# Ledger of designs, part 54: peptides against a protein of PDB entry 2V3S

Target 1, 95 residues: chain A of PDB entry 2V3S
Amino acid sequence: PISLVLRLRNSKKELNDIRFEFTPGRDTAEGVSQELISAGLVDGRDLVIVAANLQKIVEEPQSNRSVTFKLASGVEGSDIPDDGKLIGFAQLSIS

## One batch from the design tools (peptide; made by RFdiffusion4, then SolubleMPNN)

Design b2_p19_2_s3 (from b2_p19_2, 8 letters changed)
Fold by OpenDDE base, seed 5:
Structure b2_p19_2_s3 (fold): chain B 95 residues (1-95), chain A 19 residues (1-19)
Amino acid sequence: as target 1 above (95 residues)
Amino acid sequence: MEERRQRLLEQREKFGSFV
């Protein structure tokens, strides 16, 4: 399986690393993204963007070591989105 | 899936709310 890390800020604006595995041929990007949402780790509004970027990283894990993407849930927040600070952004990476 | 579910929930408990 592929060991992945999802880095994003919690409700207290604290940056955390969520660790999970993905097995090609058994798991789907959308399915695992839904599991992240069900666990309360990802906002439901971010299903599409998380699934798209998860698919990108698992299809070529040796080439795509890290991807940073804008969250739909972050655009309406009071804080200005910032990819460098992961404000309104999240990052997926190979562990 | 159950194993992954448990590990995700454990991390949710550890790090607090993300939504």
Scores: peptide ipSAE 0.806, ipTM 0.959, DockQ to the pose 0.982
Fold by OpenDDE base, seed 1:
Structure b2_p19_2_s3 (fold): chain B 95 residues (1-95), chain A 19 residues (1-19)
Amino acid sequence: as target 1 above (95 residues)
Amino acid sequence: MEERRQRLLEQREKFGSFV
C-alpha cells in the first residue's frame, strides 16, 4: 500500500496532516476521496479535485511525490487562496 | 476499508472539524 498524507486546514484554519493508505488495484481515487468526505475531513464540493489529484499521485508515486491543488470549497471563503500557505489549497504527498 | 475508515475518524476527532 501507498502511505499518503493529506495536508489541509481545519475549520480553525489550523494546518493538519491526515494520514491514510491507498492500495492500487483495490482502491479507487474516487472511492477513497468519498471516504475522506464521509469522515468529515474533506468538503463534499472537493470530491472531483481531490480524486483527480489522488489519482495523479498514486499512478506514479515515485515521480509525483507531492501535489498541491486548489479546493472548490476555498474559493468562496473570506480568505484569499494561497498555495504556499495552503489557504484554499490542499496538498497530497507520499509519506 | 473499515480500518481506513476508523483511522480517518480518529484523526477527525483529533484535529476537529474540517467542514
Scores: peptide ipSAE 0.807, ipTM 0.959, DockQ to the pose 0.984
Fold by OpenDDE base, seed 4:
Structure b2_p19_2_s3 (fold): chain B 95 residues (1-95), chain A 19 residues (1-19)
Amino acid sequence: as target 1 above (95 residues)
Amino acid sequence: MEERRQRLLEQREKFGSFV
């Protein structure tokens, strides 16, 4: 299995690393993304973007060691989006 | 599925709300 980290800010704006595994051929990017949402770790509005980037990183983990993407849920937040600070952005990486 | 579910919920409990 591929060991992954989803780095994103919680409701208190604290940056955290969510760790999970992905097994190619058994798991799907959309399925695992839905599990993250069901666990309350990802906003439901971010299903599409999380699934797309999860697919990207697991299809070629040697080439795509890290991907940073804009969250749909972060667009209307109080803070201005910033990819460097992961404000309105999240990051997936291989651990 | 259940193993990952449990580990995700444990992290949700640890880090607080993300939604």
Scores: peptide ipSAE 0.806, ipTM 0.959, DockQ to the pose 0.980
Fold by OpenDDE base, seed 3:
Parts: structure tokens; C-alpha cells; sequence
Structure b2_p19_2_s3 (fold): chain B 95 residues (1-95), chain A 19 residues (1-19)
């Protein structure tokens, strides 16, 4: 299985690393993204963007070691989105 | 699937709310 880390901020704006595994041929990007949402770790509005980037990183994990993407849930927040600080952004990486 | 679900819930409890 592929060991992954989802880095994003919680409701207190604290940055955390969420660890999970992905097994090609058994798991799907959308399915695992739905599990993250069901666990309360990802906002439901971010299903599409999380699934798309999860698919990108697992299709070629040797070349795609890290991907950073804009969250739909962070667009209308009080803080200005910033990919460097992961404000309104999340990051998926190979652990 | 169930094992991953449990691990995700444990991390949710550890880090607090994200939504």
C-alpha cells in the first residue's frame, strides 16, 4: 500500500498531518476521499478537489511526491488563501 | 476499509474538529 499524509488546518487553524494508506486496485480516490469526509477530517465541499489530487498522487507516486491544492471550503473564509501557509489549501504527500 | 475508518476516527479525536 501507498502511505500518504494529508496536511491541513483544523477549525482552530492548527496544522495537522493525517496519515492513511491507499492500495491501488482495491481503493479508489473518490472512495477514500469520502471516507475522509465521513470521518470529519475533510469538508464535504472538498470531495472533488481532494479526489482529483489523490488520484494524481497515487497514479504516479514516484514522480508525484507532493501536491498542494485549493480547498473550496476555504475560499469564503475570513483568512486570505495562502498555499505556502496552507490557509485555504491542503497538501497530499507520500510519507 | 474498516481498519482505515477506525484509524481516521482516532486521528479526528486526537486533532479536534476540521469542519
Amino acid sequence: as target 1 above (95 residues)
Amino acid sequence: MEERRQRLLEQREKFGSFV
Scores: peptide ipSAE 0.806, ipTM 0.959, DockQ to the pose 0.984

Design b2_p19_2_s4 (from b2_p19_2, 8 letters changed)
Fold by OpenDDE base, seed 1:
Structure b2_p19_2_s4 (fold): chain B 95 residues (1-95), chain A 19 residues (1-19)
Amino acid sequence: as target 1 above (95 residues)
Amino acid sequence: MEERREQLKEQREKFGSFV
């Protein structure tokens, strides 16, 4: 399995690393993304973007060691999105 | 899947709300 880290900010704006595994051929990007949402770790509005980037990193984990992407849930917030600070952005990386 | 679900739940409890 591929060991992954989802780095994103919680409701207190604290950056946290969420760890999980992905097994190609058994798991799907959308399925695991839905599990993240069900666990309350990802906003439901971010299903599409999380799944897309999860797919990207697991299809070529040796080449795509890290991907940073804009969250749909972060657009309407009071804070200005910033990929460097992961404000309105999340990051997936190979553990 | 079950193992991952429990792992995710534990982390949610540890780090608080993300939504």
Scores: peptide ipSAE 0.801, ipTM 0.959, DockQ to the pose 0.985
Fold by OpenDDE base, seed 3:
Structure b2_p19_2_s4 (fold): chain B 95 residues (1-95), chain A 19 residues (1-19)
Amino acid sequence: as target 1 above (95 residues)
Amino acid sequence: MEERREQLKEQREKFGSFV
C-alpha cells in the first residue's frame, strides 16, 4: 500500500498530519476521500478537490511526491488563503 | 476499509475538530 499524509489545519487553525494508506486496485480516490469526510477530517465541500489530488498522487507516486491544493471550504473564510502556510490549502504527500 | 476508518477516527479524536 501507499502511505500518505494529509496536512491540514483544524478548526483551531492548528496544522496536523493525517496519516492513511491507499491500496491501488482496492481503493478509489473518491472512496477514500469520502472516508476522510465521514471521519470529520475533511469538509464535505472539498470532496472534489481532495479526490482529484489524491488520484493525481496515487497514479504516479514516484513522480508526484507532494501536491498542494486550494480548499473550497477555505475560500470564504476570514483568513487570506496562503499555500505556503496552508491557510485555505491542504497538502498530500507520500510518507 | 474498516481498519482505515478506525485509524481515521482515532486521529480525529486526537487532533480535534476539522469541520
Scores: peptide ipSAE 0.799, ipTM 0.958, DockQ to the pose 0.970
Fold by OpenDDE base, seed 2:
Structure b2_p19_2_s4 (fold): chain B 95 residues (1-95), chain A 19 residues (1-19)
Amino acid sequence: as target 1 above (95 residues)
Amino acid sequence: MEERREQLKEQREKFGSFV
């Protein structure tokens, strides 16, 4: 399995690393993304973007060691999105 | 799948709300 880390800020704006595994052929990007949402770790509005980037990283994990992407849930927040600070952005990386 | 869900739940409890 591929060991992944989803780095994103919680509601208190604290940056956290969510660890999970992805097994190609068994798991799907959408399915795992839905599990993240069900666990309350990802906003439901971010299903599409999380799934897309999860797919990207797992399809070529050797080439795509890290992907940073804009969250739909962060667009209309009070803070200006910032990929460097992961404000309104999240990051998926290979552990 | 169940194992991952449990793992995710534990992390949610640890880190607090994300939504």
Scores: peptide ipSAE 0.801, ipTM 0.959, DockQ to the pose 0.988
Fold by OpenDDE base, seed 4:
Structure b2_p19_2_s4 (fold): chain B 95 residues (1-95), chain A 19 residues (1-19)
Amino acid sequence: as target 1 above (95 residues)
Amino acid sequence: MEERREQLKEQREKFGSFV
């Protein structure tokens, strides 16, 4: 399995690393993204973007060691989006 | 899936709300 980290700010704006595994051939990017949402770790509005980037990193984990993407849920947040600070952005990376 | 579900639940409890 591929060991992944989803770096994301919680409701208190604290940056945290969510760890999970992905097994190619058994798991799907869409399915695992839905599990993250069901666990309350990802906003439902971010299903599409999380799934797309999860697919990207697991299809070529050696070349895509890290991907940073804009969250739909972060567009209308109180803070201005910033990819460097992961405000309104999240990051997937290989452990 | 159950293993991952439990792992995600533990992290949600640890880090608080994300939504």
Scores: peptide ipSAE 0.800, ipTM 0.958, DockQ to the pose 0.980

Design b2_p19_3_s1 (from b2_p19_3, 15 letters changed)
Fold by OpenDDE base, seed 1:
Structure b2_p19_3_s1 (fold): chain B 95 residues (1-95), chain A 19 residues (1-19)
Amino acid sequence: as target 1 above (95 residues)
Amino acid sequence: MEEEERQKRIEELRKAFEE
């Protein structure tokens, strides 16, 4: 399996790393993304963007060591989105 | 996958975050 880390800010605006595995051929990007949402770790509004970027990183993990993407849940927030600070953004990376 | 396995993974994700 592919060992991944999802880095994103919690409700207290603190960065957290969520570690999980993805097994090609058994798991789907959408399915794992739904599990992250069900666990309360990802906002339901971010299903599409998380699934898309998860698919991107797992299809070529040797080439895509990390991906940073804009969250739909961060668009209407009070904080200005910033990919460098992961404000309104999340990051997926290979462990 | 089976629903029980899915729920187990969800629980593991939740517990891992609490660490």
Scores: peptide ipSAE 0.607, ipTM 0.902, DockQ to the pose 0.724
Fold by OpenDDE base, seed 5:
Structure b2_p19_3_s1 (fold): chain B 95 residues (1-95), chain A 19 residues (1-19)
Amino acid sequence: as target 1 above (95 residues)
Amino acid sequence: MEEEERQKRIEELRKAFEE
């Protein structure tokens, strides 16, 4: 399996690293993204963008070590999105 | 994936976040 880390801010705006595994051929990007949402770790509005970027990183994990992407849920927030501070952005990386 | 296994993974994700 591929060991991944999802870095994003929680409801208290604290940065957290969420570790999980992805098994090619058994797991799907959308399925794992739905699990993250069910666990309360990802906003349901971010299903599409998380799944798309998860698919990108797991299809070529040796080349794609990290991807940072804009959250749909972050656009409506009070803080201005900032990829460097991961405000309104999340990051997926290979552990 | 079986539903029971999926629920187990979801619970593991919750526990990992709480740590």
Scores: peptide ipSAE 0.606, ipTM 0.902, DockQ to the pose 0.784
Fold by OpenDDE base, seed 2:
Structure b2_p19_3_s1 (fold): chain B 95 residues (1-95), chain A 19 residues (1-19)
Amino acid sequence: as target 1 above (95 residues)
Amino acid sequence: MEEEERQKRIEELRKAFEE
């Protein structure tokens, strides 16, 4: 399995690393993303974006060691999105 | 994946976050 880390800010705007595994052929990007949402770790509005980027990293984990992407849930907030600070952005990386 | 296994993974994710 591929060991991954999802780094994003929680409701208190604190950065957290969420560790999980992805097994190609068993898991799907959509399914795992839904699990993250069900666990309350990802906003439901970010399903598409998380799934797309999860798919990207797992299809070529050697080439895509990390991906940072804008969250749909972060666009409407008062904070200006910033990929460097992961404000309105999340990061997936190979553990 | 069976639903029970899926639910288990979801619970594990929740626990990891709460720690």
Scores: peptide ipSAE 0.608, ipTM 0.902, DockQ to the pose 0.669
Fold by OpenDDE base, seed 4:
Structure b2_p19_3_s1 (fold): chain B 95 residues (1-95), chain A 19 residues (1-19)
Amino acid sequence: as target 1 above (95 residues)
Amino acid sequence: MEEEERQKRIEELRKAFEE
């Protein structure tokens, strides 16, 4: 399986690394993204963007070692979105 | 994948977030 890390800020605006595995041929990007949402780690509004970027990283993990993407849920927050600080952004990377 | 296995993975993810 592919070992991945999802880095994003929690409700206290603290950065957290969530480790999970993706098994090609068994798991789907959308399915795993839905599990992340069910676990309360990802906002339901971010299903599309998380699934798209998860698919990108697992299809070529050697080329796409890290992907940073804007969250749909982050645009309405009080803080200005910033990809460098992962404010309104999340990051997926190969562990 | 069985639903039970999926629920187990979800629970593991939830616990990891709380830590």
Scores: peptide ipSAE 0.607, ipTM 0.902, DockQ to the pose 0.775

Design b2_p19_3_s2 (from b2_p19_3, 8 letters changed)
Fold by OpenDDE base, seed 1:
Structure b2_p19_3_s2 (fold): chain B 95 residues (1-95), chain A 19 residues (1-19)
Amino acid sequence: as target 1 above (95 residues)
Amino acid sequence: AAAAERAERVAALRASYAE
């Protein structure tokens, strides 16, 4: 399986890492994304963007070691989106 | 079962949450 880390800020704006495995052929990007939401770790509004980027990284994990993407939940937040600070952005990476 | 497997994944995700 592919070992991944999802880095994003929680409701307190604290940066946290979420570790999980992805098994191609058994797991789906959308399914795992839904589980992240069910765990309360990802906002439900971010299903599409998380799934899309999870799919991207697991398709070519040797080439795509990290992907950073804009969250739908962060667009109209209190803070200005910033990919460098992962404000309104999340990052998936190969562990 | 699929439901049990999903629940296990969710639990593991929560357990892996780290600052």
Scores: peptide ipSAE 0.436, ipTM 0.849, DockQ to the pose 0.791
Fold by OpenDDE base, seed 4:
Structure b2_p19_3_s2 (fold): chain B 95 residues (1-95), chain A 19 residues (1-19)
Amino acid sequence: as target 1 above (95 residues)
Amino acid sequence: AAAAERAERVAALRASYAE
């Protein structure tokens, strides 16, 4: 399986790492993303963008070692999105 | 079962949550 880390700020704006595995042929990007949401670790509004970027990283994990993407849940927030600080952005990376 | 495996992953995801 592919070992992944999702780095994401929580509701207190603190960065956290979520580690999980993805098994091609068994798991789907959308399915795992739904499980992240079910775990309370990802906002439901971010299903599409998380799934899309998870798919991107697992389809070519040797090339796509890290992907940073804008969260739908962060757009309407008071803080200005910043990919460098992962404000309104999340990052998926290969462990 | 798929349902059990999903629940297991959800639990593992929560356990892996770290600052």
Scores: peptide ipSAE 0.435, ipTM 0.849, DockQ to the pose 0.783
Fold by OpenDDE base, seed 2:
Structure b2_p19_3_s2 (fold): chain B 95 residues (1-95), chain A 19 residues (1-19)
Amino acid sequence: as target 1 above (95 residues)
Amino acid sequence: AAAAERAERVAALRASYAE
């Protein structure tokens, strides 16, 4: 399986790393993204963007070691989005 | 079986966050 880390800020604006595995041929990007939402770790509005970027990293994990993407939930927040600070952005990486 | 596997993944994700 592929070992991944999802880094994003929680509701208290604190950075957290969520570790999980992805098994090609068994798991799907959308399915795992739905489970992240069910765990309360990802906003439901971010299903599409998380699934798209998870698919991107697992299809070519040796080439896509890290991907940073804009969250739909971050656009409506009070803070200005910033990819460098992961404000309104999340990051998936190969561990 | 699928429901149990999903529940296991969700529990593991919550545990990872709590660490």
Scores: peptide ipSAE 0.430, ipTM 0.846, DockQ to the pose 0.956
Fold by OpenDDE base, seed 3:
Structure b2_p19_3_s2 (fold): chain B 95 residues (1-95), chain A 19 residues (1-19)
Amino acid sequence: as target 1 above (95 residues)
Amino acid sequence: AAAAERAERVAALRASYAE
């Protein structure tokens, strides 16, 4: 399995790491993303973007060691999105 | 069952949440 970390800010704007494994051929990017949402760790509006980037990293984990992407949920926020600070952005990385 | 596996994954995800 691939060991991953999803880093994103919580409702208090604090950076948190979420660790999980992805098993190719058994897990799907959309399925795991839905589970992240069900766990209350990802906003439901971010399903598509999280799934797309999760798919990207797991299809070539040795090449895509880290991917940072803009959240749909972050666009409507009061804070200006910033990829460097992960404001309105999240990051997936290989552990 | 698929439902049980899903519940297990969700629980594991919550447990992995680090503040």
Scores: peptide ipSAE 0.430, ipTM 0.847, DockQ to the pose 0.812

Design b2_p19_3_s3 (from b2_p19_3, 8 letters changed)
Fold by OpenDDE base, seed 3:
Structure b2_p19_3_s3 (fold): chain B 95 residues (1-95), chain A 19 residues (1-19)
Amino acid sequence: as target 1 above (95 residues)
Amino acid sequence: SAAAARQARIEALRKSAAE
């Protein structure tokens, strides 16, 4: 399996690292993203963007060691989106 | 199943972070 880390801010704007595994051929990007949403770790509005980037990183983990992407849920937030600070952005990386 | 094990770990991490 591929060991991954999802880094993003929680509802209190605190950075968290969520560690999980992905097994190609058994898991799907959308399925795992739905699990993250069900656990309350990802906003439901971010299903599409999280799944797309999870698919990108697992299809070629040797080349795509890290991906940072804009969250749909972050656009209307009080803070200005910033990929460097992961405000309105999340990051997936190979552990 | 692998999915069930992952879900359990994800929920455990969420609970730990809330403490």
Scores: peptide ipSAE 0.111, ipTM 0.706, DockQ to the pose 0.353
Fold by OpenDDE base, seed 2:
Structure b2_p19_3_s3 (fold): chain B 95 residues (1-95), chain A 19 residues (1-19)
Amino acid sequence: as target 1 above (95 residues)
Amino acid sequence: SAAAARQARIEALRKSAAE
């Protein structure tokens, strides 16, 4: 399996690292993203962007060691999005 | 199942972070 880390801010704006595994051929990017949403770690509005970037990193993990992407939920937040500070952005990386 | 095991781990991490 591929060991991944999802870094994003929680509802208290604190950075968290969520570690999980992805097994190609068994897991799907959509399915795992739904699990993250079901657990309350990802906003449901971010299903599409999280799944797309999860798919990107797992299909070429040697080339795509890290991906940072804009969250749909961050646009409507009170803070101005900033990829450097991961405000309104999340990051997936290979552990 | 593998999915159930991952879900349990994810829920545990969320719970610990919320404390």
Scores: peptide ipSAE 0.122, ipTM 0.715, DockQ to the pose 0.363
Fold by OpenDDE base, seed 5:
Structure b2_p19_3_s3 (fold): chain B 95 residues (1-95), chain A 19 residues (1-19)
Amino acid sequence: as target 1 above (95 residues)
Amino acid sequence: SAAAARQARIEALRKSAAE
């Protein structure tokens, strides 16, 4: 399995690292993303973007060691989106 | 890893992070 870390800010705007595994051929990017949403770690509005980037990283984990992407849920938040600070952005990386 | 096992781990991490 591929060991991954999802880094994103919680409701208190604190960075958290969520560790999980992805097994190619058994798991799907959308399915795992839905699990993250069900756990309350990802906003439901971000299903599409999380799944897309999860797919990207697992298809070539050696080439795509880290991907940072804009969250739909962060666009209209109080803070201005910033990929460097992961404000309105999340990051997936190979553990 | 099985989906059920992964879900349990994810939920546990959420709880820990929220504390």
Scores: peptide ipSAE 0.127, ipTM 0.731, DockQ to the pose 0.368
Fold by OpenDDE base, seed 4:
Structure b2_p19_3_s3 (fold): chain B 95 residues (1-95), chain A 19 residues (1-19)
Amino acid sequence: as target 1 above (95 residues)
Amino acid sequence: SAAAARQARIEALRKSAAE
């Protein structure tokens, strides 16, 4: 399996690293993204963007060691989006 | 199932991070 880390800010604006595995041929990007949403770690509005970037990293993990992407939920937030600070952005990386 | 195991782990990590 591929060992991944999802880095994003929680409701207290604190950065959290969520570690999980993805097994190609058994798991799907959308399915795992739904699990992250069900766990309350990802906003449901971000299903599409999280799944797209999860798919990107697992299809070529040797080339895509880290991907940072804008969250749909972050656009409506009070804070100005900033990829460097992961405000309104999340990051997936190979652990 | 693999999904159930991952869900349990994810929830455990979320709980730990919130403590």
Scores: peptide ipSAE 0.125, ipTM 0.720, DockQ to the pose 0.429

Design b2_p19_3_s4 (from b2_p19_3 with A5E H6R A7E Q14R)
Fold by OpenDDE base, seed 2:
Structure b2_p19_3_s4 (fold): chain B 95 residues (1-95), chain A 19 residues (1-19)
Amino acid sequence: as target 1 above (95 residues)
Amino acid sequence: AAAAEREARIAALRAAAAA
């Protein structure tokens, strides 16, 4: 399996690392993203963007060691999005 | 069976969050 880390800020704006495995052929990007939402770790509005970027990284994990992407849930928030600070952004990376 | 596996995965994800 592929060992991944999802880094994003929680509802208290604190950075969290969520470690999980992805098994190609058994798991799907859409399915795992839905499970992340069910776990309360990802906002439901971010299903599409998380799934798209998870798919990207697991397609070629040797080439795509890290992907940072803008969250839909962060756009209308009071804080200005900042990819460097992961405000309104999340990051997926290979462990 | 599939439902149980899914719930176990979700529980593991919930427990795997750390600063």
Scores: peptide ipSAE 0.612, ipTM 0.905, DockQ to the pose 0.810
Fold by OpenDDE base, seed 5:
Structure b2_p19_3_s4 (fold): chain B 95 residues (1-95), chain A 19 residues (1-19)
Amino acid sequence: as target 1 above (95 residues)
Amino acid sequence: AAAAEREARIAALRAAAAA
C-alpha cells in the first residue's frame, strides 16, 4: 500500500496531518475521498478536488511526491487563499 | 462486509488526525 498524509487546516484554522494508506486495485480515489468526508476531515464540497489530486498522487507516487491544491470550501472564507500557508489549500504527500 | 470495511477505514481516519 501507499502511505499518504493529507495536510489541511481544521475549523480552528490549525494544521492537521491525516495519515492513511491507499492500496491500488482495491481502493479508489473517489472512495477514499468520500471516507475522508465521512470522517469529518474534509468538507463535502471538496470531494472532486480531493479525489482528483489523490488520483494524481497514487498513479505515480514516485514522481508525484506532493500535490497542493485549492479547496472549494476555502474560496469564500475570510482568509485569502495561500498555498504556502495552506490557507484554502490542502496538501497530499507520500509518507 | 464492504460496509464494515468502510466504517473501519473511517474510524481509522478519525484516529489518524494529528497536529
Scores: peptide ipSAE 0.617, ipTM 0.907, DockQ to the pose 0.816
Fold by OpenDDE base, seed 3:
Structure b2_p19_3_s4 (fold): chain B 95 residues (1-95), chain A 19 residues (1-19)
Amino acid sequence: as target 1 above (95 residues)
Amino acid sequence: AAAAEREARIAALRAAAAA
């Protein structure tokens, strides 16, 4: 399996690292993203963008070691989005 | 069985969260 880390800010604006495995041929990007939402770790509005970027990293994990992407849930937040600080952005990386 | 596996994954995700 592929060992991944999802880094994003929680409701208290603190950075959290979410570690999980992805097994090609058994798991799907859509399914794992839904489970992240069910776990309360990802906002439901971010299903599409998380699934798209998870698919990107697992299809070529040797080439795509890290991907950073804008969250739909962060656009209407009080803080200005900032990819460097992961405000309104999340990051997926190979562990 | 599929439902149990899904719930186990979700529980593991919650446990794997770290600041």
Scores: peptide ipSAE 0.615, ipTM 0.906, DockQ to the pose 0.820
Fold by OpenDDE base, seed 4:
Structure b2_p19_3_s4 (fold): chain B 95 residues (1-95), chain A 19 residues (1-19)
Amino acid sequence: as target 1 above (95 residues)
Amino acid sequence: AAAAEREARIAALRAAAAA
């Protein structure tokens, strides 16, 4: 399996690392993304963007060691999005 | 079985969140 880390801010705006495994051929990017939402770790509005970037990283994990992407849930938030601070952005990386 | 596996992963995800 591929060992991954999803880094993003929680409801208290604290940066968290969420570690999980992805097994090619058994797991799907959309399925795992839905589980992240069900766990309360990802906003439901971010299903599409999380799934797309998860798919990207698991397709070529040795080439795509890290991907940072803008969250739909962060666009209309009170804080101005900032990829460097992961405000309104999340990061997927290979562990 | 599939439902149990899904719930197990969701529980693991909740536990895996760390600052």
Scores: peptide ipSAE 0.613, ipTM 0.906, DockQ to the pose 0.789

